# Peptides against a protein of PDB entry 6J07: the designs that were tried, part 41

Target 1, 107 residues: chain A of PDB entry 6J07
Amino acid sequence: GQRGWFCGSVSQDLRQFWVAEGGTISDPRAADFLFSCDASHPDTLRIYQSLDYIEDNATVFHAYYLSAVANAKIKNSVALGHFILPPACLQKEIRRKIGSFIWEQDQ

## One batch from the design tools (peptide; aimed at target 1 A31 D32 F33 P87)

Design b2_p30_2_s4 (made by RFdiffusion4, then SolubleMPNN; from b2_p30_2, 12 letters changed)
Fold by OpenDDE base, seed 4:
Structure b2_p30_2_s4 (fold): chain B 107 residues (1-107), chain A 30 residues (1-30)
Amino acid sequence: as target 1 above (107 residues)
Amino acid sequence: MKKVALSPEDEALVRELRKKYLELLKELEE
């Protein structure tokens, strides 16, 4: 099974979808997937400041990934890499290089 | 926490972002 952690910024609907698809919800230390909808949320900030993140043992993904998967005919057609959620202090630079984030384009 | 496997391209992006992030953290602490 897949273990996921969810920032408080993530809706209950997306959390329920994760569970419905066979995932479990855990604390960030035990999680394989870290989901957030707000890089500036205190929960997410704590992840960015953690040793696991600094040591490249953690990646935060935008929870909109789950919405995209839910709406896709083929679940594995959605690229997880498109939903990497970087710290807020880096987002402007990233937008300049690769364009607007997917979750910003669709919302 | 466990690191999720990403494509080589995405891994490169993550490495770059992490590097820049760490540099910013160092600057803020100095």
Scores: peptide ipSAE 0.392, ipTM 0.828, DockQ to the pose 0.728
OpenDDE base, seeds 1, 2, 3, 5: peptide ipSAE 0.387, 0.390, 0.382, 0.390; ipTM 0.827, 0.828, 0.824, 0.826; seed 5 fails the geometry check

Design b2_p30_3 (made by RFdiffusion4)
Pose (drawn by RFdiffusion4):
Structure b2_p30_3 (pose): chain A 107 residues (1-107), chain P 30 residues (1-30)
Amino acid sequence: as target 1 above (107 residues)
Amino acid sequence: SEAEHAWEEWERLEETAEEFEEKMEEKEEE
């Protein structure tokens, strides 16, 4: 049983794969998986500003997780953690902090 | 700073994602 919803800014291909394969697939408002290909001004904001996100009961994953699984053997591998989709207001700093050299570490 | 805040929020999201993945594995086992 894997319920999942997709923001408006998600390729239909990814939705189709979700429907085609996985646990028992359903796509309600709350659901168990929260997928998006955007974190700027899409329906996804409704997750980031929910009490569930604040209380660590919601994590938004990039919908390309489904693309990675579709290009994997079946469902194995492709760990979720690689597709954590943080709020866009954080992304600029997350990339720099990760990409910076050890002699920099600006903060 | 903005960089420190973004890093701390990132670590929080990694922990939350690990806990979610464990809960999904438990549901598959049930």

Design b2_p30_3_s1 (made by RFdiffusion4, then SolubleMPNN; from b2_p30_3, 20 letters changed)
Fold by OpenDDE base, seed 5:
Structure b2_p30_3_s1 (fold): chain B 107 residues (1-107), chain A 30 residues (1-30)
Amino acid sequence: as target 1 above (107 residues)
Amino acid sequence: SALAEAAEFYERLLKNAKRLEEALKAREAA
């Protein structure tokens, strides 16, 4: 099974989907996936400031990944790497490099 | 530059994510 942590910015629907798909919800230290919808949310900020994150042992993903998986014909067709949520202070420069994030394109 | 540093950071995150996927795949196979 896969363990996920969820920022308070993530909707209950997405959390429920995660559990429905066999995932479990855990604290960030034990989680495989760290999901957030807001890089500026205090919960997410604490992740970015954590030793695990600084040492590259944690990655924050935008929870829109779960929505994409839910709507995909083939679950494995959704690329996790497209949903990396970097710290807010870096997003502007990253957008200059890769363009708008996938979760921003349909807004 | 800020752009270069941000890009390098993002690339590192991509590698981290890939490492995670591989680790999870290995765990599920065990």
Scores: peptide ipSAE 0.555, ipTM 0.882, DockQ to the pose 0.562
OpenDDE base, seeds 1, 2, 3, 4: peptide ipSAE 0.551, 0.553, 0.550, 0.551; ipTM 0.881, 0.882, 0.881, 0.881

Design b2_p30_3_s2 (made by RFdiffusion4, then SolubleMPNN; from b2_p30_3, 16 letters changed)
Fold by OpenDDE base, seed 3:
Structure b2_p30_3_s2 (fold): chain B 107 residues (1-107), chain A 30 residues (1-30)
Amino acid sequence: as target 1 above (107 residues)
Amino acid sequence: SPLEEAEKEYERLLKRTKELEEKLKKAEEE
């Protein structure tokens, strides 16, 4: 199965889509997929500070991924890797290296 | 440098993401 956690910054619509597609919602420790729309949200910050994240056992993804999947003809055509949501400080460096994130370009 | 450190961290995140992508792919095929 697919267990997901959602930051409070994520809309109910996207959460409902996740469930409609067969996903379940769990706490961050049990979840495989962590979704957020705001790297500065307290919920997401707590993830970045967690041992699971620090020890490379967790990754946060921008919830816009779910919107992209919902709008895609082929769900598997949307690459999850394009929606990694790193901490704000890391984002700054990434933008300098490769440019703006996909969700910033599409919104 | 900050950029070098960021690149390393990003690569680690990508590696983890590959594992999740495979899991997600399997779930979508079911």
Scores: peptide ipSAE 0.274, ipTM 0.769, DockQ to the pose 0.493
OpenDDE base, seeds 1, 2, 4, 5: peptide ipSAE 0.274, 0.146, 0.268, 0.268; ipTM 0.767, 0.584, 0.761, 0.761

Design b2_p30_3_s3 (made by RFdiffusion4, then SolubleMPNN; from b2_p30_3, 21 letters changed)
Fold by OpenDDE base, seed 5:
Structure b2_p30_3_s3 (fold): chain B 107 residues (1-107), chain A 30 residues (1-30)
Amino acid sequence: as target 1 above (107 residues)
Amino acid sequence: SPLKEAAEFYERLLKRAARLEEAARAAAAA
């Protein structure tokens, strides 16, 4: 199964979509997928400060991934890796390397 | 350099994301 955690910044619609697709909602330590819409939200910041994250055992994804999946015309065409949400302090350097994030392009 | 460190970190995250996504697909297909 797919166990997910959601930052308070994520809408109920996206949470409901996750559950409708067979996902379950859990605490961040038990979750395989961590979703957030705001790298600066206190919930997300606590994840970035956790040992699991620091030790490279966790990844935060932008919840827009779920919206992209919901709206995709081709199944499995949405790459999860495109929705990695790194800490704000790293985003500038990452943008310098790979360009703007997808969720920024769709704004 | 900060850019190099960020790139390396991002690459590690990409690898993890790929593993997670593949595992999820496999679980859903089972």
Scores: peptide ipSAE 0.310, ipTM 0.773, DockQ to the pose 0.514
OpenDDE base, seeds 1, 2, 3, 4: peptide ipSAE 0.305, 0.306, 0.303, 0.308; ipTM 0.769, 0.769, 0.767, 0.772

Design b2_p30_3_s4 (made by RFdiffusion4, then SolubleMPNN; from b2_p30_3, 17 letters changed)
Fold by OpenDDE base, seed 2:
Structure b2_p30_3_s4 (fold): chain B 107 residues (1-107), chain A 30 residues (1-30)
Amino acid sequence: as target 1 above (107 residues)
Amino acid sequence: SALEEAAKFYERLLKRAEKLEEKLKAKEAA
């Protein structure tokens, strides 16, 4: 199965795309893929504060990944790793290392 | 430092992402 969780910050369109591609939607504990569009959203914050996340058993991705996949001309050309959404408190330092996030560049 | 800690954390996340991506591709190929 392909289980995903979605923060309330994610549009219904992207959720529907996930399902259309064969994914299912579940609670964050059961999901392998956690999607959010806002690291400061209460839903996402609860993920970051969870033991699963602290213990490196969870990863939050920016839902823009799904948009990128939907619009990709080349299949499998979108790298999931480019869409890691870290906690807000770490983003500044991470940007210092890798530069601006891809979703920020396209907005 | 904060930068070093953030970098280490990000590296861990990257490894997790790679595993998930492999799983995703395997699912699509099945």
Scores: peptide ipSAE 0.371, ipTM 0.806, DockQ to the pose 0.535
OpenDDE base, seeds 1, 3, 4, 5: peptide ipSAE 0.368, 0.362, 0.368, 0.371; ipTM 0.804, 0.799, 0.804, 0.806

Design b2_p30_4 (made by RFdiffusion4)
Pose (drawn by RFdiffusion4):
Structure b2_p30_4 (pose): chain A 107 residues (1-107), chain P 30 residues (1-30)
Amino acid sequence: as target 1 above (107 residues)
Amino acid sequence: PDYTHESSRKDKLSPEIEETTTFLREMLAE
């Protein structure tokens, strides 16, 4: 049983794969998986500003997780943690902090 | 490895994901 919803800014291909394969597939408003290919001004904001996100009851994953699974053997591997999709207001700093050298670590 | 048991909800998240999302939320709160 894997319920999941997709923001408007998600390739139909990814939705089709979700429908085709996985646990029992359903796509309601709340659901169990929260997928998006965007975090700027799409329906996804409705997750980031929900009390569930604030209370650690919601994590948005990039919908390309489904693309990675589709190009994996079946469903094995492809850990979710690699596809955490944080709010866009954070992404600029997240990339810099990760990409910076050890002699920099600016903060 | 198999990760089909995980979800975007807290009860089904791994500790690694919980730590990462808590850290990101702390950055957002700042």

Design b2_p30_4_s1 (made by RFdiffusion4, then SolubleMPNN; from b2_p30_4, 17 letters changed)
Fold by OpenDDE base, seed 3:
Structure b2_p30_4_s1 (fold): chain B 107 residues (1-107), chain A 30 residues (1-30)
Amino acid sequence: as target 1 above (107 residues)
Amino acid sequence: EDYSHLSSKREKMSEEIKKLVRELRELYAK
């Protein structure tokens, strides 16, 4: 599907891009993709606390993925899997193991 | 861009990170 949920931390521009690319916006329960720009945002925290997420039936992605797609020179060159946004409390350990997140590298 | 096909790709491409997240979550849950 093409249904996406967006944390309040995600800009309207990125939401509009999603829609322009054929996506629709829905609540988290109905969404196929969950986007956030802030793991500590209350909206995102509620996702992490949800049963779907706890049971590994949901994944939160950093919305910077959409920006990367929009700016990509090669179609399908942006790997969505690289944009998994884990809970804030896990990020330090994750960075230690796999390095800085992509969205942090362009800051 | 048609994102509907990304569901399977997402799963495959995210396995490494997802695995790590799961492991860490389980660790923190203890």
Scores: peptide ipSAE 0.293, ipTM 0.727, DockQ to the pose 0.309
OpenDDE base, seeds 1, 2, 4, 5: peptide ipSAE 0.260, 0.278, 0.283, 0.274; ipTM 0.718, 0.722, 0.723, 0.717

Design b2_p30_4_s2 (made by RFdiffusion4, then SolubleMPNN; from b2_p30_4, 17 letters changed)
Fold by OpenDDE base, seed 3:
Parts: sequence; C-alpha cells; structure tokens
Structure b2_p30_4_s2 (fold): chain B 107 residues (1-107), chain A 30 residues (1-30)
Amino acid sequence: as target 1 above (107 residues)
Amino acid sequence: EDYSHESSKREKMSEEILKKVRELRELYEK
C-alpha cells in the first residue's frame, strides 16, 4: 500500500515528497506506513499507546527514510528496515546493544 | 513505586523491539 500517516514533527517537504512519489496521506488506523521524526512528539506517543502498536500490528518509521530516498540515486537501495523508530524509553537500551540509529549517523 | 519491576519491564520490552529491529534490518537487506 501507499497510504501514509505523518506525525506533526515531519516537515511539509517530506510530506510533499511522499505525495509526489504516489503516496497518499491518511489517519494512522488506515495507514500502511507511519512516519515520525520525534518519538516524544504527542502524535507519535498516541501511536505507541494504541492497541494496534501494543499488539505488534503497527510500526513507526523515522521520516528521514523519505529524505534518504529523495537523495538516493537508486531509490530502491534505501532499506526501510533501518528506519524503525522505537519509543523513546527504549532507544537507549537499543543503542547500547546495536549502536546508533541510521538517522543519527547521517547527522 | 516498585522500580525493580519497572526496570525489568523496560528491559523485556527493549528485547522485543530489538528482535524486531534485527529481523526487519535483515529482511530489507536482502
């Protein structure tokens, strides 16, 4: 699917890129992809608190994925799996075990 | 408050998310 939900933390430019690439914007329940730039943003927190997320039926991705795709010569070379955005309370432990997230490395 | 139980819960949740992260990274690298 090509339906995406966007946290308020995501820039309008990235949203426009999503639409330009053929995506549509929907509410989180109908969305195939959930994008955020801030795990602590109220919009994203509501996702983490939702039944869909708690039941492991939803995944939040960092919107930097879209920026990476936009800047890539080969769009399909960007791996979405590297852009999973966990809740803020879990990020420190995850970093300890597997290192910094890709969006942090590119900064 | 029982901080021991809360810390254990966080650790377990971290392990679950970590597993998912690893699995998805491996999947999308193929």
Scores: peptide ipSAE 0.184, ipTM 0.674, DockQ to the pose 0.046
OpenDDE base, seeds 1, 2, 4, 5: peptide ipSAE 0.184, 0.182, 0.104, 0.183; ipTM 0.682, 0.681, 0.559, 0.682

Design b2_p30_4_s3 (made by RFdiffusion4, then SolubleMPNN; from b2_p30_4, 16 letters changed)
Fold by OpenDDE base, seed 1:
Structure b2_p30_4_s3 (fold): chain B 107 residues (1-107), chain A 30 residues (1-30)
Amino acid sequence: as target 1 above (107 residues)
Amino acid sequence: EDYSWESSRADRMSEEIKEKVRELRELYKK
């Protein structure tokens, strides 16, 4: 399915786009996709602290993915895998390994 | 733009991120 949870940091516009594309909105436990724009937001922190996440059964994605999809000139050109949002405390190390995140780059 | 290339790159990057998260999770989990 395409059930999504959204951190409070995600705009209503992106949520509406998700629904317009056939997605539904659910609580994080029932969601297939977890979206956030802020790894330090309390809503997202609760995800990182959850048993599902700690046991590696959940992944948080940056909601900019939806914006990229909405504005893509080429259909299906946006890859979800580029938008994994790790906990804030890990981001510096990850940037050193793979470079800046796509949502931090100029389009 | 090469869709297959982009998809493969995304897969590799996602696995690298997940691996790093797993590696460091024990040190940073709350």
Scores: peptide ipSAE 0.062, ipTM 0.586, DockQ to the pose 0.148
OpenDDE base, seeds 2, 3, 4, 5: peptide ipSAE 0.055, 0.057, 0.063, 0.054; ipTM 0.596, 0.604, 0.603, 0.601; seed 4 fails the geometry check

Design b2_p30_4_s4 (made by RFdiffusion4, then SolubleMPNN; from b2_p30_4, 13 letters changed)
Fold by OpenDDE base, seed 5:
Structure b2_p30_4_s4 (fold): chain B 107 residues (1-107), chain A 30 residues (1-30)
Amino acid sequence: as target 1 above (107 residues)
Amino acid sequence: PDYSHQSSRRERMSPEIQELVRELRELLAK
């Protein structure tokens, strides 16, 4: 299925787009996709602090992925794997290695 | 909470991010 959970940091517009594209909204435990716009938001931190996340059983994506999909000219041209939202403590190292995140480049 | 219904984080990451995570793990292990 296409069940999504959304951090409180995600706008209602992006949530509505998700539903318009056939997705449903669920709690984190039932969700297939976890979306956030803020790695420091309490909702997102609760995910990062869970044992399942520490053991690589959960993934948080930046909700900007949905905006990229909405604006894409070619279907499937947007790679979800480029929108992983890591904990804040890892973001500096990632930027050093591969540059700024996609969602930061358009801001 | 149980998130085991999701695929592994590694499976969802791009190859570039996967390589970075590997490097970070190696550094932290030293």
Scores: peptide ipSAE 0.201, ipTM 0.713, DockQ to the pose 0.150
OpenDDE base, seeds 1, 2, 3, 4: peptide ipSAE 0.072, 0.154, 0.183, 0.072; ipTM 0.642, 0.696, 0.704, 0.635

Design b2_p30_5 (made by RFdiffusion4)
Pose (drawn by RFdiffusion4):
Structure b2_p30_5 (pose): chain A 107 residues (1-107), chain P 30 residues (1-30)
Amino acid sequence: as target 1 above (107 residues)
Amino acid sequence: HKHVQPDRSELNDEQKIIMEMIDEYREELK
């Protein structure tokens, strides 16, 4: 049983794969998986500013997780953690902090 | 309602950094 919803800014291809394969597939408002290909001004904001996100009851994953699984053998591997989709206001700093050298570590 | 989340014990360093920044952002929202 895997319920999942998709923001408006998600390729139909990814939705189709979600419908085709996985646990028992359903796509309600709340669901169990929260997928998006955007974090700027799409329906996804409705997750980031929910009490569930604040209380650690919601994590938005990039919908390309489904693309990675579709190009994997079946469903194995492809850990979720690689597809954590944080709010866009954070992404600029997240990339810099990760990409910076050890002699920099600016903060 | 609690959605599916990544297992924090299996997160690599890059993923930990993302989670730390998300936790700080959530504290600002509170």

Design b2_p30_5_s1 (made by RFdiffusion4, then SolubleMPNN; from b2_p30_5, 12 letters changed)
Fold by OpenDDE base, seed 3:
Structure b2_p30_5_s1 (fold): chain B 107 residues (1-107), chain A 30 residues (1-30)
Amino acid sequence: as target 1 above (107 residues)
Amino acid sequence: RRTVKPDESKLNEDEKIILEMIKEYREKLK
């Protein structure tokens, strides 16, 4: 099984998709996956400040990953690594280097 | 406890930049 934590910024539709694909929803301490749509959301900020995150035992991914999976033509063609969600305080500098994030391009 | 990590071997250069900056962020918080 796959246990996922979801920031409050993630839509119910994406959460439902996760469950429909066989995932379960858990608190961040028990989760295998951490999903968020807003690095500035208080829920996500707490993750970035956590010991688990600081010790590189946690990674936050943008929940748009799930949308991409849902729309993918080829199963397993969507790489989780494309959706690493960095802390909000890093995003300005990151955008200066790489441009807009993948989840921002369809908006 | 450890959450799933991205497969770094499959990351493009931009994504590696993201990871590097995250690593720096973590070090500053220690």
Scores: peptide ipSAE 0.790, ipTM 0.965, DockQ to the pose 0.654
OpenDDE base, seeds 1, 2, 4, 5: peptide ipSAE 0.790, 0.790, 0.789, 0.788; ipTM 0.965, 0.965, 0.965, 0.965

Design b2_p30_5_s2 (made by RFdiffusion4, then SolubleMPNN; from b2_p30_5, 11 letters changed)
Fold by OpenDDE base, seed 3:
Structure b2_p30_5_s2 (fold): chain B 107 residues (1-107), chain A 30 residues (1-30)
Amino acid sequence: as target 1 above (107 residues)
Amino acid sequence: RKTVKPDESKLNKEEQIILEMIKEYREKLK
């Protein structure tokens, strides 16, 4: 499917890109994709605390994925897996292990 | 329902670490 949920932290430009590429915007319960730009945003926090997320039926991706897709020279060259957005409470430890996230490097 | 999951076969070592930590997070919430 092509239904995406967007945290309030995601810019309108990225949302518009999603729609322009054929996606639709839905609530989290109906969404096929979950996008956020801020793991600490209340919208995203609710996702991480949801039963769907706890049961591994939901994954949050950083919306910068869409920006990367928009700028990609080769179709389908951007891997969604590069943009897994972990819960805010994990990010400090993750950064100690792997360094800065991709979306942080391009800022 | 299930949202789209990343293709784990395409994840690098660092991304696998992320998934592992998320897994641990989920277990703590159960």
Scores: peptide ipSAE 0.777, ipTM 0.963, DockQ to the pose 0.666
OpenDDE base, seeds 1, 2, 4, 5: peptide ipSAE 0.776, 0.776, 0.776, 0.774; ipTM 0.963, 0.963, 0.963, 0.963

Design b2_p30_5_s3 (made by RFdiffusion4, then SolubleMPNN; from b2_p30_5, 14 letters changed)
Fold by OpenDDE base, seed 3:
Structure b2_p30_5_s3 (fold): chain B 107 residues (1-107), chain A 30 residues (1-30)
Amino acid sequence: as target 1 above (107 residues)
Amino acid sequence: RRTVKPDPSKLDKDQQIVMKMIKEYREKLK
């Protein structure tokens, strides 16, 4: 399916794009996709603390993925895997290893 | 229930690092 949950940090524009592309919006328990723009947002923190996430049954993606898709010349050319949003406490170390995240570079 | 997750086999080196650290994070929370 294409049910998405959106952290409060995600703009209405990106949510609207999701719906326009055929997606529906749901609570995180029912969602197929979890989108956030802020790992430190309380909504996203609750995801990271959830049993589903801890048991590797949930992955949070940065919602900028949707923006990238919207702007892509070729459909399906945007790699979802580049938009994995890790918990805030990991991001500094991750940046030391791989550099800035893709959503940070395009800002 | 399981949300969509990226295919590990399709992740590049950088994203593998991300996933590794997330995995370690999850283990600490258990």
Scores: peptide ipSAE 0.772, ipTM 0.960, DockQ to the pose 0.636
OpenDDE base, seeds 1, 2, 4, 5: peptide ipSAE 0.772, 0.772, 0.772, 0.772; ipTM 0.960, 0.961, 0.960, 0.960

Design b2_p30_5_s4 (made by RFdiffusion4, then SolubleMPNN; from b2_p30_5, 11 letters changed)
Fold by OpenDDE base, seed 3:
Structure b2_p30_5_s4 (fold): chain B 107 residues (1-107), chain A 30 residues (1-30)
Amino acid sequence: as target 1 above (107 residues)
Amino acid sequence: RKTVKPDESKLNEEEKIILEMIKEYRKKLK
């Protein structure tokens, strides 16, 4: 499916791009994709605390994925897996291991 | 329901670390 949920932290431009590419916007319960730009945003925090997320039935991706897709020269060249957005409480430790996230490098 | 999951076969080592830490996080919440 192409139903996406967007945290309030995601810009309207990225949401519009999603729709322009054929996606629809839905609530988290109905969404096929979960996008956020801020793991600490209350909207995203609720996702991480949800039963679906805890039981590995949900994954949050950084919405910068959509920006990368929009700017990609080759269709389907952007891997969704590059934009896994981990819970805020994990990010400090993750950065110690891997450095800055992709979405942080282009800022 | 299930949302789309990343294709783990396409993840690099750093991204696998992210997934592993998320898995551990989920275990702690159960």
Scores: peptide ipSAE 0.777, ipTM 0.963, DockQ to the pose 0.653
OpenDDE base, seeds 1, 2, 4, 5: peptide ipSAE 0.777, 0.776, 0.776, 0.775; ipTM 0.963, 0.963, 0.963, 0.963

Design b2_p30_6 (made by RFdiffusion4)
Pose (drawn by RFdiffusion4):
Structure b2_p30_6 (pose): chain A 107 residues (1-107), chain P 30 residues (1-30)
Amino acid sequence: as target 1 above (107 residues)
Amino acid sequence: DELMEEAEELGQRSLDSFTEIPELEPFFTA
């Protein structure tokens, strides 16, 4: 049983794969998996500003997780943590902090 | 089952609804 919803800015291909394969597939408003290919001004903001996101009851995953699984053997591997999709207001700093050298670590 | 456990470890829960707080939009679109 894997319920999941997709923001408007998600390739139909990814939705089709979600429908085709996985646990029992359903796609309601709340659901169990929160997928998006965007974090700027799409329906995804309705997650980031929900009390569930604030209370650690919602994590948005990039929908390309489904693309990675589709190009994996079946469903093995492809850990979710690699596809955490944080709010766009954070992404600029997240990339810099990760990409910076050890003699920099600016903060 | 493993995927659901992994999602829970990363902070995802089975949700039936959302309590939205639109007043936080400027925070998340800063």

Design b2_p30_6_s1 (made by RFdiffusion4, then SolubleMPNN; from b2_p30_6, 12 letters changed)
Fold by OpenDDE base, seed 3:
Structure b2_p30_6_s1 (fold): chain B 107 residues (1-107), chain A 30 residues (1-30)
Amino acid sequence: as target 1 above (107 residues)
Amino acid sequence: DELLEEARKLGSKSLTSLTLLPELRPLFTR
């Protein structure tokens, strides 16, 4: 299904878009997708500390994915995998090796 | 210490997730 959890850092507009596209909003344990705009937000940190995440059964995605989909001519052209949101402590190293994240380029 | 260990675990998990993207694998492969 399309059950999504949203960190408090995610705007109401993006949440509404998710619902408008047929998604539902649930708690992290029931969610198929976890969205956040801030890896350092307490809500997101709790996800990183959860057993689901530690056991690699959960992935956090940057909610900007939804904005990209909303603005894309072809929605399927936006790859969710490019929006994986890692813990803040790793982001600097990733930027050094890969470059700036997509959400940082467009914002 | 405990903080360092937790950071290592989170980092390792994140890197694993990123390597699932074929386009990024060569950049993290050792």
Scores: peptide ipSAE 0.031, ipTM 0.550, DockQ to the pose 0.036
OpenDDE base, seeds 1, 2, 4, 5: peptide ipSAE 0.028, 0.026, 0.029, 0.029; ipTM 0.564, 0.574, 0.574, 0.543

Design b2_p30_6_s3 (made by RFdiffusion4, then SolubleMPNN; from b2_p30_6, 13 letters changed)
Fold by OpenDDE base, seed 1:
Structure b2_p30_6_s3 (fold): chain B 107 residues (1-107), chain A 30 residues (1-30)
Amino acid sequence: as target 1 above (107 residues)
Amino acid sequence: DELLEEAKKLGSKKLTSFKLLPELLPLFTK
């Protein structure tokens, strides 16, 4: 898919990179990818509270993935799965099992 | 960018459609 939704927490630069790579900007319902930089941002919270998300039909990714892709030539690897941005209530357990999130390490 | 194009091929925002780390699956699946 080529359609992305962006939380207000995501910079214009990352949005522009998405478009430059052939993506388009859409509302959350039409989007193929949901990007955010802040799990506590009201925009992102509304996603987490939606039926689509509660029923496991939506995933939020940290927009730092796009930054990593943009700089991929200096990265060993960029795996989308490492950029899943879960609700705050799950983050503690995830950190316990796999350590700090990649965006917390590189920022 | 090839990496971004590969990601776009997933074509869905559904959690079950993504290649997830085994460690994460038990946390997101219901």
Scores: peptide ipSAE 0.026, ipTM 0.525, DockQ to the pose 0.106
OpenDDE base, seeds 2, 3, 4, 5: peptide ipSAE 0.024, 0.025, 0.025, 0.024; ipTM 0.521, 0.518, 0.520, 0.511

Design b2_p30_6_s4 (made by RFdiffusion4, then SolubleMPNN; from b2_p30_6, 13 letters changed)
Fold by OpenDDE base, seed 2:
Structure b2_p30_6_s4 (fold): chain B 107 residues (1-107), chain A 30 residues (1-30)
Amino acid sequence: as target 1 above (107 residues)
Amino acid sequence: DKLLEEAKKLGSKPLTSFTLLPELRPLFTK
């Protein structure tokens, strides 16, 4: 899949990077990848509240992943799995267990 | 290209065990 959805919180530069790399932009239902920079943004909240997400058929990733890939010196050094963006209600518990998110460390 | 190749390793739909770090699995899996 090459289709990505972007929350309004994601900069146009990151969207353009996705397209430049061969991706397309679509609505969240058709998207293969969902990107956001803000778990509290209304666009992202709608994803979290959707049946697809509740039924574990969707995952939101922090768009900082795109920036990390764009700036990576070593190819394959950036793992998408580290950029899972969970709902705000889960983030505190996650930080307690595994520490701060990568996008928080690099900002 | 570069971005898409890395992204395709996991994907976002549907959520699978491969998309979750072991530490996060209990929080997202049923």
Scores: peptide ipSAE 0.080, ipTM 0.632, DockQ to the pose 0.136
OpenDDE base, seeds 1, 3, 4, 5: peptide ipSAE 0.047, 0.057, 0.057, 0.023; ipTM 0.609, 0.612, 0.617, 0.531; seeds 1, 4 fail the geometry check

